# Peptides against a protein of PDB entry 5EFW: the designs that were tried, part 71

Target 1, 141 residues: chain A of PDB entry 5EFW
Amino acid sequence: TTLERIEKNFVITDPRLPDNPIIFASDSFLQLTEYSREEILGRNARFLQGPETDRATVRKIRDAIDNQTEVTVQLINYTKSGKKFWNLFHLQPMRDQKGDVQYFIGVQLDGTEHVRDAAEREGVMLIKKTAENIDEAAKEL

## One batch from the design tools (peptide; made by RFdiffusion4, then SolubleMPNN)

Design b1_p19_5_s1 (from b1_p19_5, 12 letters changed)
Fold by OpenDDE base, seed 5:
Structure b1_p19_5_s1 (fold): chain B 141 residues (1-141), chain A 19 residues (1-19)
Amino acid sequence: as target 1 above (141 residues)
Amino acid sequence: MSEEEIRKISLEKDEEMLK
């Protein structure tokens, strides 16, 4: 689809379905995580977590979903082969014309290192802008 | 994708700690 071809790492999830499953994943996201689209669609994104993923950070993500708010965090994620990477992650709700949450957009900026200071600020700006672009593109489909 | 299509490929439901 048009959404899947956007050259950024992102997923769209459906909180109206049980366990908020992924309903769209970009080609870049599949490449990053080493999963096929069939392996990902219909699943909750928690399969990216692993032993060194900070549970307190994960709770922040869960709370944002439950409260229908946005959140930006940095956490350890794992590829299918078990490779660790730092994920600068931004999640925000996609709302309909009434303002009700329809989907969530998750954007991932991957790196081998935990980013700090100016690099982190730059990354945050990038993934937030990306999320806004995806939100706009999804509304047109 | 329809809700039905998503359900057909839905498999796992584990922790309450969502991502």
Scores: peptide ipSAE 0.067, ipTM 0.624, DockQ to the pose 0.102
Fold by OpenDDE base, seed 3:
Structure b1_p19_5_s1 (fold): chain B 141 residues (1-141), chain A 19 residues (1-19)
Amino acid sequence: as target 1 above (141 residues)
Amino acid sequence: MSEEEIRKISLEKDEEMLK
């Protein structure tokens, strides 16, 4: 689809379905994580987590979903082959014209290390802007 | 994909690790 071809790492999930499964994944996300689209559609995004993923950080993501709010965190994720990467991750709800949450947008910026200070601020700005662009694009489909 | 199809292929159910 047009949405899947956006050249950024992102997924869209459906909180109205059991376990908030992924319903869209960008080509870039598939390349980053080494999964095929068929392997991830319908699954909760937790398959990216592994032994070194901070559980407290994961709880922040869960709380944001439960409270229907946005969150930005950094956490260790794993590719299909088991490679670790630092994921600067931004999640925000996608709302309809009535203000009700329909989907969540998740944007990933990968890195070899935990980023701090200016580098982190730049990354956060980028992924938040990306999420807004995706929100607009999804509404037009 | 329909919502029904998506539900049928949903595999992970650990709410404590929900992402």
Scores: peptide ipSAE 0.059, ipTM 0.641, DockQ to the pose 0.083
Fold by OpenDDE base, seed 1:
Structure b1_p19_5_s1 (fold): chain B 141 residues (1-141), chain A 19 residues (1-19)
Amino acid sequence: as target 1 above (141 residues)
Amino acid sequence: MSEEEIRKISLEKDEEMLK
C-alpha cells in the first residue's frame, strides 16, 4: 500500500484490538528488523526486545500507551537474527475527528550506538516529523 | 488487511508490555 511504501522505519498499531498488535509495517522497518510482513502483522512489537532491553524504558512506552500520550525513548532492540541495535523510538496516538485514539504510530531511528546531545535532538526532531507525516498520510487514505 | 483479519492472527504475549 501507499502507507507501507513510505521510506522510513515505522509501524502502526491498533490499541482497540487485543494486545495492541501491529497492523501496518513499512518496507524499511521489515528490512531493518529482518522480518517478513507476514511474521509481523498481528503481533505486539515486543518481539524486538531482548536481554539488554531496559525494562524501565519499556515501562515508559507502556505507560504512554495506557495514558494515550506520546513518548520518545532509546532502547536496545534485536533483529530476527539476533543483532542488537539502538532504537531511537517515538510513539504517538493517531486520533479521529472526534478526538478518540484510533491507532498508535511508532517511528524508529536505528543506530550502532546510543545517541546523545545534538545528535539526539536532531534524531528526535526527525522521527517526530516523520510521525506527523504518517498521521497526515493515514488520514488521507 | 482488515481489522477482522487481524483479530484472527495469533498475538505474541510473552512480555507484558510493548517494545
Scores: peptide ipSAE 0.068, ipTM 0.623, DockQ to the pose 0.100
Fold by OpenDDE base, seed 2:
Structure b1_p19_5_s1 (fold): chain B 141 residues (1-141), chain A 19 residues (1-19)
Amino acid sequence: as target 1 above (141 residues)
Amino acid sequence: MSEEEIRKISLEKDEEMLK
């Protein structure tokens, strides 16, 4: 499908189901996080968090979900094997024609360090554009 | 996967680290 062909790190979650589980994960996301698709689907994305994940940043994500808004943050995430990476993360709701939230799109740009300034702005533009592409491609979900 | 299938494999909530 068009969605499956998007070669970026992303997940789609379903807030209409208990605990907003992941219902789709890109191949790149699986590779990044070192999880199988079976290990990912049906789970809340919090398994990416760990000891050094900033709780205040996580709260921003939670607030965005609760308020059905978009958010862009950087946070420490962990692979299955425990490797840390900086995740420039963008989340936005996917709305139907009535304006109701159907899904959330989460896009991850990974790095070895926290990015700032021009690099951050570039990354933000990229992941936001990716999210829009996913939104268009996921209309068939 | 169906919504029902996704619901069945969903894990427990983490109230302090919800993402």
Scores: peptide ipSAE 0.056, ipTM 0.626, DockQ to the pose 0.096

Design b1_p19_5_s2 (from b1_p19_5, 9 letters changed)
Fold by OpenDDE base, seed 2:
Structure b1_p19_5_s2 (fold): chain B 141 residues (1-141), chain A 19 residues (1-19)
Amino acid sequence: as target 1 above (141 residues)
Amino acid sequence: MSEEEIKKKALEIDKKMRE
């Protein structure tokens, strides 16, 4: 599918299911996080959080989901093996024809370093564009 | 829904989105 061919780090979650589980994960995302598809599908993405993950940033993500809005943040995440990485993360709702939220799209920047200034701006533009591409591809399914 | 049911459903959805 067009969705499968998007070679970026992303997941799709379903807020209509208990605990907003991941219902789609790109191959790149699995590679980044070191998890298998079976290990993460059906789970909330909070498994990426760890001791140094900023709780205030996590709250921003939760608030965006609750308010059905988009958000862009950077936070520390952990791979399966326990490696820390900085995740430049963009989340936005996917809406149906009536405007109701059906899914959320989560996109993670390629790379594991904290980004600032011009690099951050470039990264934000990239992950937002990716989210739009995913939205378009998913709506055609 | 149980955790197992959610996982099963998610796996099915993921598969469908790839077809």
Scores: peptide ipSAE 0.679, ipTM 0.957, DockQ to the pose 0.863
Fold by OpenDDE base, seed 4:
Structure b1_p19_5_s2 (fold): chain B 141 residues (1-141), chain A 19 residues (1-19)
Amino acid sequence: as target 1 above (141 residues)
Amino acid sequence: MSEEEIKKKALEIDKKMRE
């Protein structure tokens, strides 16, 4: 499928289900996080959080979901083995033709360091563009 | 829905999206 051809780190979640579970995860996402598809499907993405994950940043993500808006943040996430990485994360709702939210698209850009300035701007542009590509592909399903 | 039901639905959706 077109969606499978998108080789970026992303998930699609379903806010219409309890706790907004992941319903789709890219192969790259699975590789990054070291989880199998079976392990993460049906779960809320909070399993990526850990001790050094900033709670205020997590609240921004939660607020965006609750308000059905997009958000872009950087936060510490953890792989299954406990490896830390900086996640430049973009989340946006996928809406139907009536404007109702059907899904959320989450895109992750991983790095060893918190990115700033030009590097951050470039990363943000990349993950936002990726999210738009996913939106187009997923709407064709 | 139970956690199992949610997971099952997610798996079905995932399968459908990969077809």
Scores: peptide ipSAE 0.036, ipTM 0.617, DockQ to the pose 0.882; fails the geometry check
Fold by OpenDDE base, seed 1:
Structure b1_p19_5_s2 (fold): chain B 141 residues (1-141), chain A 19 residues (1-19)
Amino acid sequence: as target 1 above (141 residues)
Amino acid sequence: MSEEEIKKKALEIDKKMRE
């Protein structure tokens, strides 16, 4: 089924609230990042960034939010304990029946290295499909 | 969709992924 094809690492954010806070985080996301749900709900996801996180990549994410578009990037993120991981990250807006953006879906695929070529294409395809599946499932009656 | 509704849907999605 559609739900069976969804990857576990995802968040929902609310761009209509100040600073686009996380309003939902999957259990796998919490396990990956080592944060509790209480620690992250209501916060912007930038707490995952650190010294080696590329600022230009972060700007791409910011621009996508501001322009209400989707984006796919790879960036270094940090767990609560300070462990680095590569985050193949896809973000896309969730729109209502009128076409207005209500939420953003963020999907994370973690790894120990920056992926390229076929591996990157496969990962991108996976996280994009996951985001679409979440969007579809959320809108299902 | 309200925030409560999206949270409910997301929770259901996450739950189903764990089954």
Scores: peptide ipSAE 0.647, ipTM 0.943, DockQ to the pose 0.108
Fold by OpenDDE base, seed 5:
Structure b1_p19_5_s2 (fold): chain B 141 residues (1-141), chain A 19 residues (1-19)
Amino acid sequence: as target 1 above (141 residues)
Amino acid sequence: MSEEEIKKKALEIDKKMRE
């Protein structure tokens, strides 16, 4: 499918199911996080969080979901093996023809360091563009 | 829905999105 062809780190979640579980995960995302598809599908994406994940940033993500808005943040995430990485994360709702939220798209740009200035701006543009591509691809299904 | 039911449904959806 067009969705599967997008070689980026991303997930799609379903807020209409209990606890907004992941219903699609890209191969790159699985590779990044070191989880299998069966380990994460049906789960909330909060398993990526850990001790050094900023709780205020997490609350921004939660608020965006609750308010059905988009958000872009940078936070510490953890792989299955416990490896820390900085995640430049973008979340946005996928809406149907009536404008109602159907899914959420989460795009992850991983890095060993916290990005700033021009590098951060470039990353934000990239993950936002990726989210739009995913939105378009998913609507074809 | 139980956790297992949600997982099963998610797996099915993921599969469909890849077809």
Scores: peptide ipSAE 0.665, ipTM 0.955, DockQ to the pose 0.866

Design b1_p19_5_s3 (from b1_p19_5, 9 letters changed)
Fold by OpenDDE base, seed 5:
Structure b1_p19_5_s3 (fold): chain B 141 residues (1-141), chain A 19 residues (1-19)
Amino acid sequence: as target 1 above (141 residues)
Amino acid sequence: MTEEEIKKKSLEIDEEMRK
């Protein structure tokens, strides 16, 4: 289901390390992107970008990280084999009790088509909810 | 944080996500 996909497709990154590398990737994320865990741990998630990835959208993601804010966008990503997919992507900081950013949570909803209107709104709600669930589960680590 | 430490953290998070 859409919920299952959203709940499973996520990464955790560490902005306190150089270039905000991935420190955790779910099994579903690995399956989606066709990478092994060894290939992506310690790397910035930009390897998902390719020729048709909108640079302005990427800049929105970068700005959110730099400003320690959340962002929700839809962009073209690529699997290891070069397959394109539309990624409804949500990123938000994981903060400690003092409000300091510890990690970032990235949640991906993949699709063959760009979604709009009701479908997009539903997807956004679900990926945001998933991010909150991950935050609760991982904030003590 | 070393690569090994990252992997360790990843495993810890994985375990937490499975709860």
Scores: peptide ipSAE 0.027, ipTM 0.621, DockQ to the pose 0.296
Fold by OpenDDE base, seed 1:
Structure b1_p19_5_s3 (fold): chain B 141 residues (1-141), chain A 19 residues (1-19)
Amino acid sequence: as target 1 above (141 residues)
Amino acid sequence: MTEEEIKKKSLEIDEEMRK
């Protein structure tokens, strides 16, 4: 099923609303981050950031949103309990039939360490494919 | 968007994802 194909960590955000809040989060994302759905819906995803999150990497994400482009980065994120994890993160816009951005799709691949080389390339392919699956499933909204 | 509107949108997306 479509749900089975997209059983990954992801959120959908609405850049047309103030501060680009999360409007959808997958069950896996909630399990990973240790937040309830009620705690995160309507909030900007920056609550995942903490002391060791690289600010330059965060700026890359901000720039991608502002420019309505996709980006793939790897950054330190934190669970609700304060556990650190490396987030291989992919962000891309979801566009309507006119080509206007309606939403952003954010996909997270978690790990205990920064991934490099072949492992990173494999992870990037996975999260990009996941984002495309989400786009296909949600574009009719 | 109100909290209720966000919840509604979330449910709509979830429903679509289940198809």
Scores: peptide ipSAE 0.204, ipTM 0.809, DockQ to the pose 0.369
Fold by OpenDDE base, seed 3:
Structure b1_p19_5_s3 (fold): chain B 141 residues (1-141), chain A 19 residues (1-19)
Amino acid sequence: as target 1 above (141 residues)
Amino acid sequence: MTEEEIKKKSLEIDEEMRK
């Protein structure tokens, strides 16, 4: 349902703007990260990173954006209050009818622990499906 | 884009997501 799509943690970013800023954030994302919409719109999502965020994992995200590909990783992120959480993160490009990248969709699944094996696979399937739903809903933008 | 333009785009996305 439409409600199911927007109840997930996600952002949409615009790589055609300087520094690929967030142009949309779901209510759930705001609740998770403890930011207001005004605090994050127009900003690059890197504000979620902190001291314990693995830099190699961040590079994988950057590479995916540069190469206009999708990526799925787990990384430590921080809320506004400084609380750490493990972010199972999926990023994929949103393409127009001509195949050109217009936006990126980022979906977050939060947890207290790094997930492995079956739990990770389940989470990956969930966030990928969520991204597909968002892509379908927002494709007319 | 200005802040107002970003907000406008966000609203447009929200409207599309609610269709």
Scores: peptide ipSAE 0.157, ipTM 0.771, DockQ to the pose 0.328
Fold by OpenDDE base, seed 2:
Structure b1_p19_5_s3 (fold): chain B 141 residues (1-141), chain A 19 residues (1-19)
Amino acid sequence: as target 1 above (141 residues)
Amino acid sequence: MTEEEIKKKSLEIDEEMRK
């Protein structure tokens, strides 16, 4: 099923609402971050950031949202209990038939280390493919 | 958007993901 194909960590946000809140979070995302769905829906995803999150990387994400473009970065994120993880993160806009941005898709690949070289390329390929699957599944909304 | 509206939208997306 489509659900089985997209059994990954992801969220969907609505940039047309104030502060681009999360409007959907996958079960895997909730498990990863240790939050309940109720704690997450309606909030900006910045709650994942913490002391060691690189602010320049966060700015790249913000710029991508403002410019309605995709971006792929690695940044330190934190679970609800305060555990750090490296988030290989891909964000891309979901556009309607006219080309207007409706939502953003955010896909997370968690790890204990900052990945480089072949491992990074593989991870990027995976999260980008996941984002495309989500886009296809949700395009009818 | 209210909390209820967000939850509703989330459910709609969930249904689409299950197709």
Scores: peptide ipSAE 0.185, ipTM 0.800, DockQ to the pose 0.385

Design b1_p19_5_s4 (from b1_p19_5, 11 letters changed)
Fold by OpenDDE base, seed 4:
Structure b1_p19_5_s4 (fold): chain B 141 residues (1-141), chain A 19 residues (1-19)
Amino acid sequence: as target 1 above (141 residues)
Amino acid sequence: MSEEEIRKLSLEKDKLMRE
């Protein structure tokens, strides 16, 4: 589909379902994480976490979901094969016309290194813009 | 709900998003 073919790493989750499962994933996300679509649909995205994933950062993500707010963080994630990558991650709610949260959009920018300064700012701008594009695309479906 | 039920619902939602 058009949404799946967006050449960015992203997922859409449904907080109205138990444990906020992934209901949509881009092809790029599947390639990045080395999972099939069948393996991830219906699951909470926490399967990307591992031993070196910072728990405090994960809590920030959880808090954002609980409070229905956006958040941008950088954390270590793991592929299916166990490869580590730095995930510059942005999450934001997708709201309906009434302002109620329907979904969350999660965008991932992967890297081999923790990014700082100008590189981080550039990455943040990119993933935020991507999230907005996904929001618009999803609403137009 | 069971994990299977959640997966089915999510798959259905995914289908709806693609329509």
Scores: peptide ipSAE 0.028, ipTM 0.623, DockQ to the pose 0.680
Fold by OpenDDE base, seed 3:
Structure b1_p19_5_s4 (fold): chain B 141 residues (1-141), chain A 19 residues (1-19)
Amino acid sequence: as target 1 above (141 residues)
Amino acid sequence: MSEEEIRKLSLEKDKLMRE
């Protein structure tokens, strides 16, 4: 589909459904995580977490969802095969014309190392801009 | 990017997930 073929790593989740499941995933996201679309649609994105995923960082994500705010963090995620990667992750709500949250957009920038300083700032700017573009593209959801 | 395509997909997904 048009939305799924956006050449960025992203998912869209539906907080109005039980456990905020993924309802859309880009082709790039599937390639990154090594999952098929059928394996992830309808699931909470926490399947990417593993033993070395920092629980405090996960809590920040949970808090952002609960508070309907955006958040940007770095955390260790795992592919289907168990490969670790550093995920520079940005989450933001998608709101309707009335201002109510309908969905969340999650954007992932993968790397082999935790990024710092200028590299981190650059990555953050990129994924935030990506999220804004996805929000506009997915306005018909 | 077709807005019509996205709309149709969204409606389909919503239907499938809420049944």
Scores: peptide ipSAE 0.025, ipTM 0.579, DockQ to the pose 0.064
Fold by OpenDDE base, seed 5:
Structure b1_p19_5_s4 (fold): chain B 141 residues (1-141), chain A 19 residues (1-19)
Amino acid sequence: as target 1 above (141 residues)
Amino acid sequence: MSEEEIRKLSLEKDKLMRE
């Protein structure tokens, strides 16, 4: 199957371009966020943020990108229609054979409620595993 | 990743570079 058809919510961004824009999005991500591919390609993923998105959490994401590290957080995101959802979000760099960052992988697990305890741990394991799978699939880039 | 997928991503990257 093609990368876009992986049944997970994810994007690939290019930190070597201005403002680390999305260069790839899965079909599931488009369905989740209610945006078309044309609407999101070339944009920074911050368009998912809104009034109730915690700014401190957003800063953690920014810091991870700047420092070229991974991060896992849970934050409020918004669909195109303005619907709120809790996004259990994992971001990690995709590195080449030399260890240099080529892209970032962002994986989203959506929920109607903030998850805690066992449910959160399970979700974290899932999105991290998903990111690793995507990394393997995209190694040929 | 298939050759087709790689090509597609490369094209998207090139597009973004032109913007």
Scores: peptide ipSAE 0.028, ipTM 0.619, DockQ to the pose 0.071
Fold by OpenDDE base, seed 1:
Structure b1_p19_5_s4 (fold): chain B 141 residues (1-141), chain A 19 residues (1-19)
Amino acid sequence: as target 1 above (141 residues)
Amino acid sequence: MSEEEIRKLSLEKDKLMRE
């Protein structure tokens, strides 16, 4: 499918289901996080969080979901094996023709360190563009 | 809904998006 051709780290979640579970994950996301598709589908993405994940940043994500808005943050996430990575994360709602939120698109840009300045701006542009591509691809299905 | 029920629904939706 068009979604499968997007070689980026992303998930699609369903806020209309309890706890906003992941309903789609790209192959790249599975490779990054070291989880199988079976292990993550139906789960909230919070399993990526750990001891060094900033709680205030997590609250920003929660607020964006509750308010049905987009957000871009950078936070520590963990792979299945416990490896830490910096996740430049963008979340945005996917809306239907009536303007109602159907899903959320989450895009992850991984790194070994916190990105700053020009590198951060470039990463933000990339993940936002990726999210728009996913939104367009999903609407074509 | 149980976690199992949620997972089943998610799998079905994922399947639909992959077809």
Scores: peptide ipSAE 0.026, ipTM 0.626, DockQ to the pose 0.824

Design b1_p19_6_s1 (from b1_p19_6, 10 letters changed)
Fold by OpenDDE base, seed 1:
Structure b1_p19_6_s1 (fold): chain B 141 residues (1-141), chain A 19 residues (1-19)
Amino acid sequence: as target 1 above (141 residues)
Amino acid sequence: SMEEEIRKKAFELDEKFLS
């Protein structure tokens, strides 16, 4: 299955709907965040943020959405039970044949610590590749 | 409605990624 090929944490959001809600979440994402699919569909992903989430980093994500560009950041997120994790996060637009943005793909790589140097570069390559795989798969719909 | 649209899109994506 496609899920077996893309066994990663990811969501798909719809910026054409109010507040850019999540319209799809992978099983891994649900397991990571401790939410059910019913709890998160239709919601903006900001529910993952909390007290220690860096606001400047969040602004980078917002700017990328507004400008319809990709961005890669690392930020503190929280599970439903309040557990903190470092989220190496990649966001990129999914465009139609006309070049218009239809969706955003968000890929999360979780960890117990902020990753640096080679580990960060490796993680970035992984989540970017994952996003491209998702984009390719979604365009086959 | 927005809810129906989300549900429809979610279903289509579920069929693609979860099947």
Scores: peptide ipSAE 0.371, ipTM 0.886, DockQ to the pose 0.428
Fold by OpenDDE base, seed 2:
Structure b1_p19_6_s1 (fold): chain B 141 residues (1-141), chain A 19 residues (1-19)
Amino acid sequence: as target 1 above (141 residues)
Amino acid sequence: SMEEEIRKKAFELDEKFLS
């Protein structure tokens, strides 16, 4: 289901390392993007971008990272084989007890179309909830 | 939970990359 896919499609990145590399990727994320875990760990997630990826949207993501804020966007991403998909993407910082950013959580919902209105609102709600679940789990460790 | 195990793995990998 859509909920199950959203629940499983995510990465964790480390902004304290050079170029904010991926330090964890879910199995579903690997299946979606057609990469192995070895191929992507330690790399910036920009390898998902391609010719039709909107650069203004990418800038919104970059600004959120630089400002240590959350952002939700839709952008064209590409699988390893070059297939395009619409990525409804949510990014938010994971903060420690002092409020300092330790990691970023990225959650992805893939689709064949750019979603709007009710469909978009539903997707946004679900990916944000998934991100919060991951954040809460981290604080419980 | 799934998220707990995921975060545990993330921290382990984080330690690897920070070393």
Scores: peptide ipSAE 0.156, ipTM 0.743, DockQ to the pose 0.117; fails the geometry check
Fold by OpenDDE base, seed 5:
Structure b1_p19_6_s1 (fold): chain B 141 residues (1-141), chain A 19 residues (1-19)
Amino acid sequence: as target 1 above (141 residues)
Amino acid sequence: SMEEEIRKKAFELDEKFLS
């Protein structure tokens, strides 16, 4: 099923609305971040950031959104309870048939440690593939 | 309102990704 195919941590945001708010979050994402769906819908995903979140990395995300491009980064995020985790994060635009950006897809792979080398490459492949699956699912329905 | 539109979109996407 569609759910089984894309059962990962992800959100969908709407850049056509003020401050690019989250308009959808997967159950896994809610479990990871410890927020309810009601708490996050309509909010910018920056609530995941905290004291140790690298500002330069955040700027890369912002730039990607502004430029309507994809980006893959690894940054510290925080759960509702304040628990830190390393987020291997991939963001890419969801475009319509004309090529216009409709939404952004954000995929999160959480970990207790900053990953490098083979582990990072594997994670990147996973979250990118997940994003593609989400994009395909959205277009098929 | 924007809130209502977000809720509407969320519902539509729920049908796509949570069913």
Scores: peptide ipSAE 0.388, ipTM 0.891, DockQ to the pose 0.429
Fold by OpenDDE base, seed 4:
Structure b1_p19_6_s1 (fold): chain B 141 residues (1-141), chain A 19 residues (1-19)
Amino acid sequence: as target 1 above (141 residues)
Amino acid sequence: SMEEEIRKKAFELDEKFLS
């Protein structure tokens, strides 16, 4: 499928289900996080958080979901084995023809360091573009 | 359970995206 051809780290969640569970995860996401698809489908993505994950940043993500808006942040996430990585994360709603939110698209750009300046801007542009591509692909399904 | 129902729905939707 078109979604399968998108080799980026991303998930699709369903806010219409309790606790906004992951309903789709890219192969790259699974590779990055070291989880199987079976392990993450139906779960809220908070399992990526850990001791050094900034709570205020997490709240920004939660607020975006509650307000049905997009957000871009950097936060520390953890793989299944406990490896830390900086996640340049972009989340945006996927809306139907009526404008109602159907899903959320979450795109992750991983790195060993917190990125700033030109590197951050480049990463943000990349993940936002990726999210738009996913949005278009998902709507074609 | 509710958790199981959620997971089942998620899997169904996953299959939709993969089909």
Scores: peptide ipSAE 0.401, ipTM 0.893, DockQ to the pose 0.902

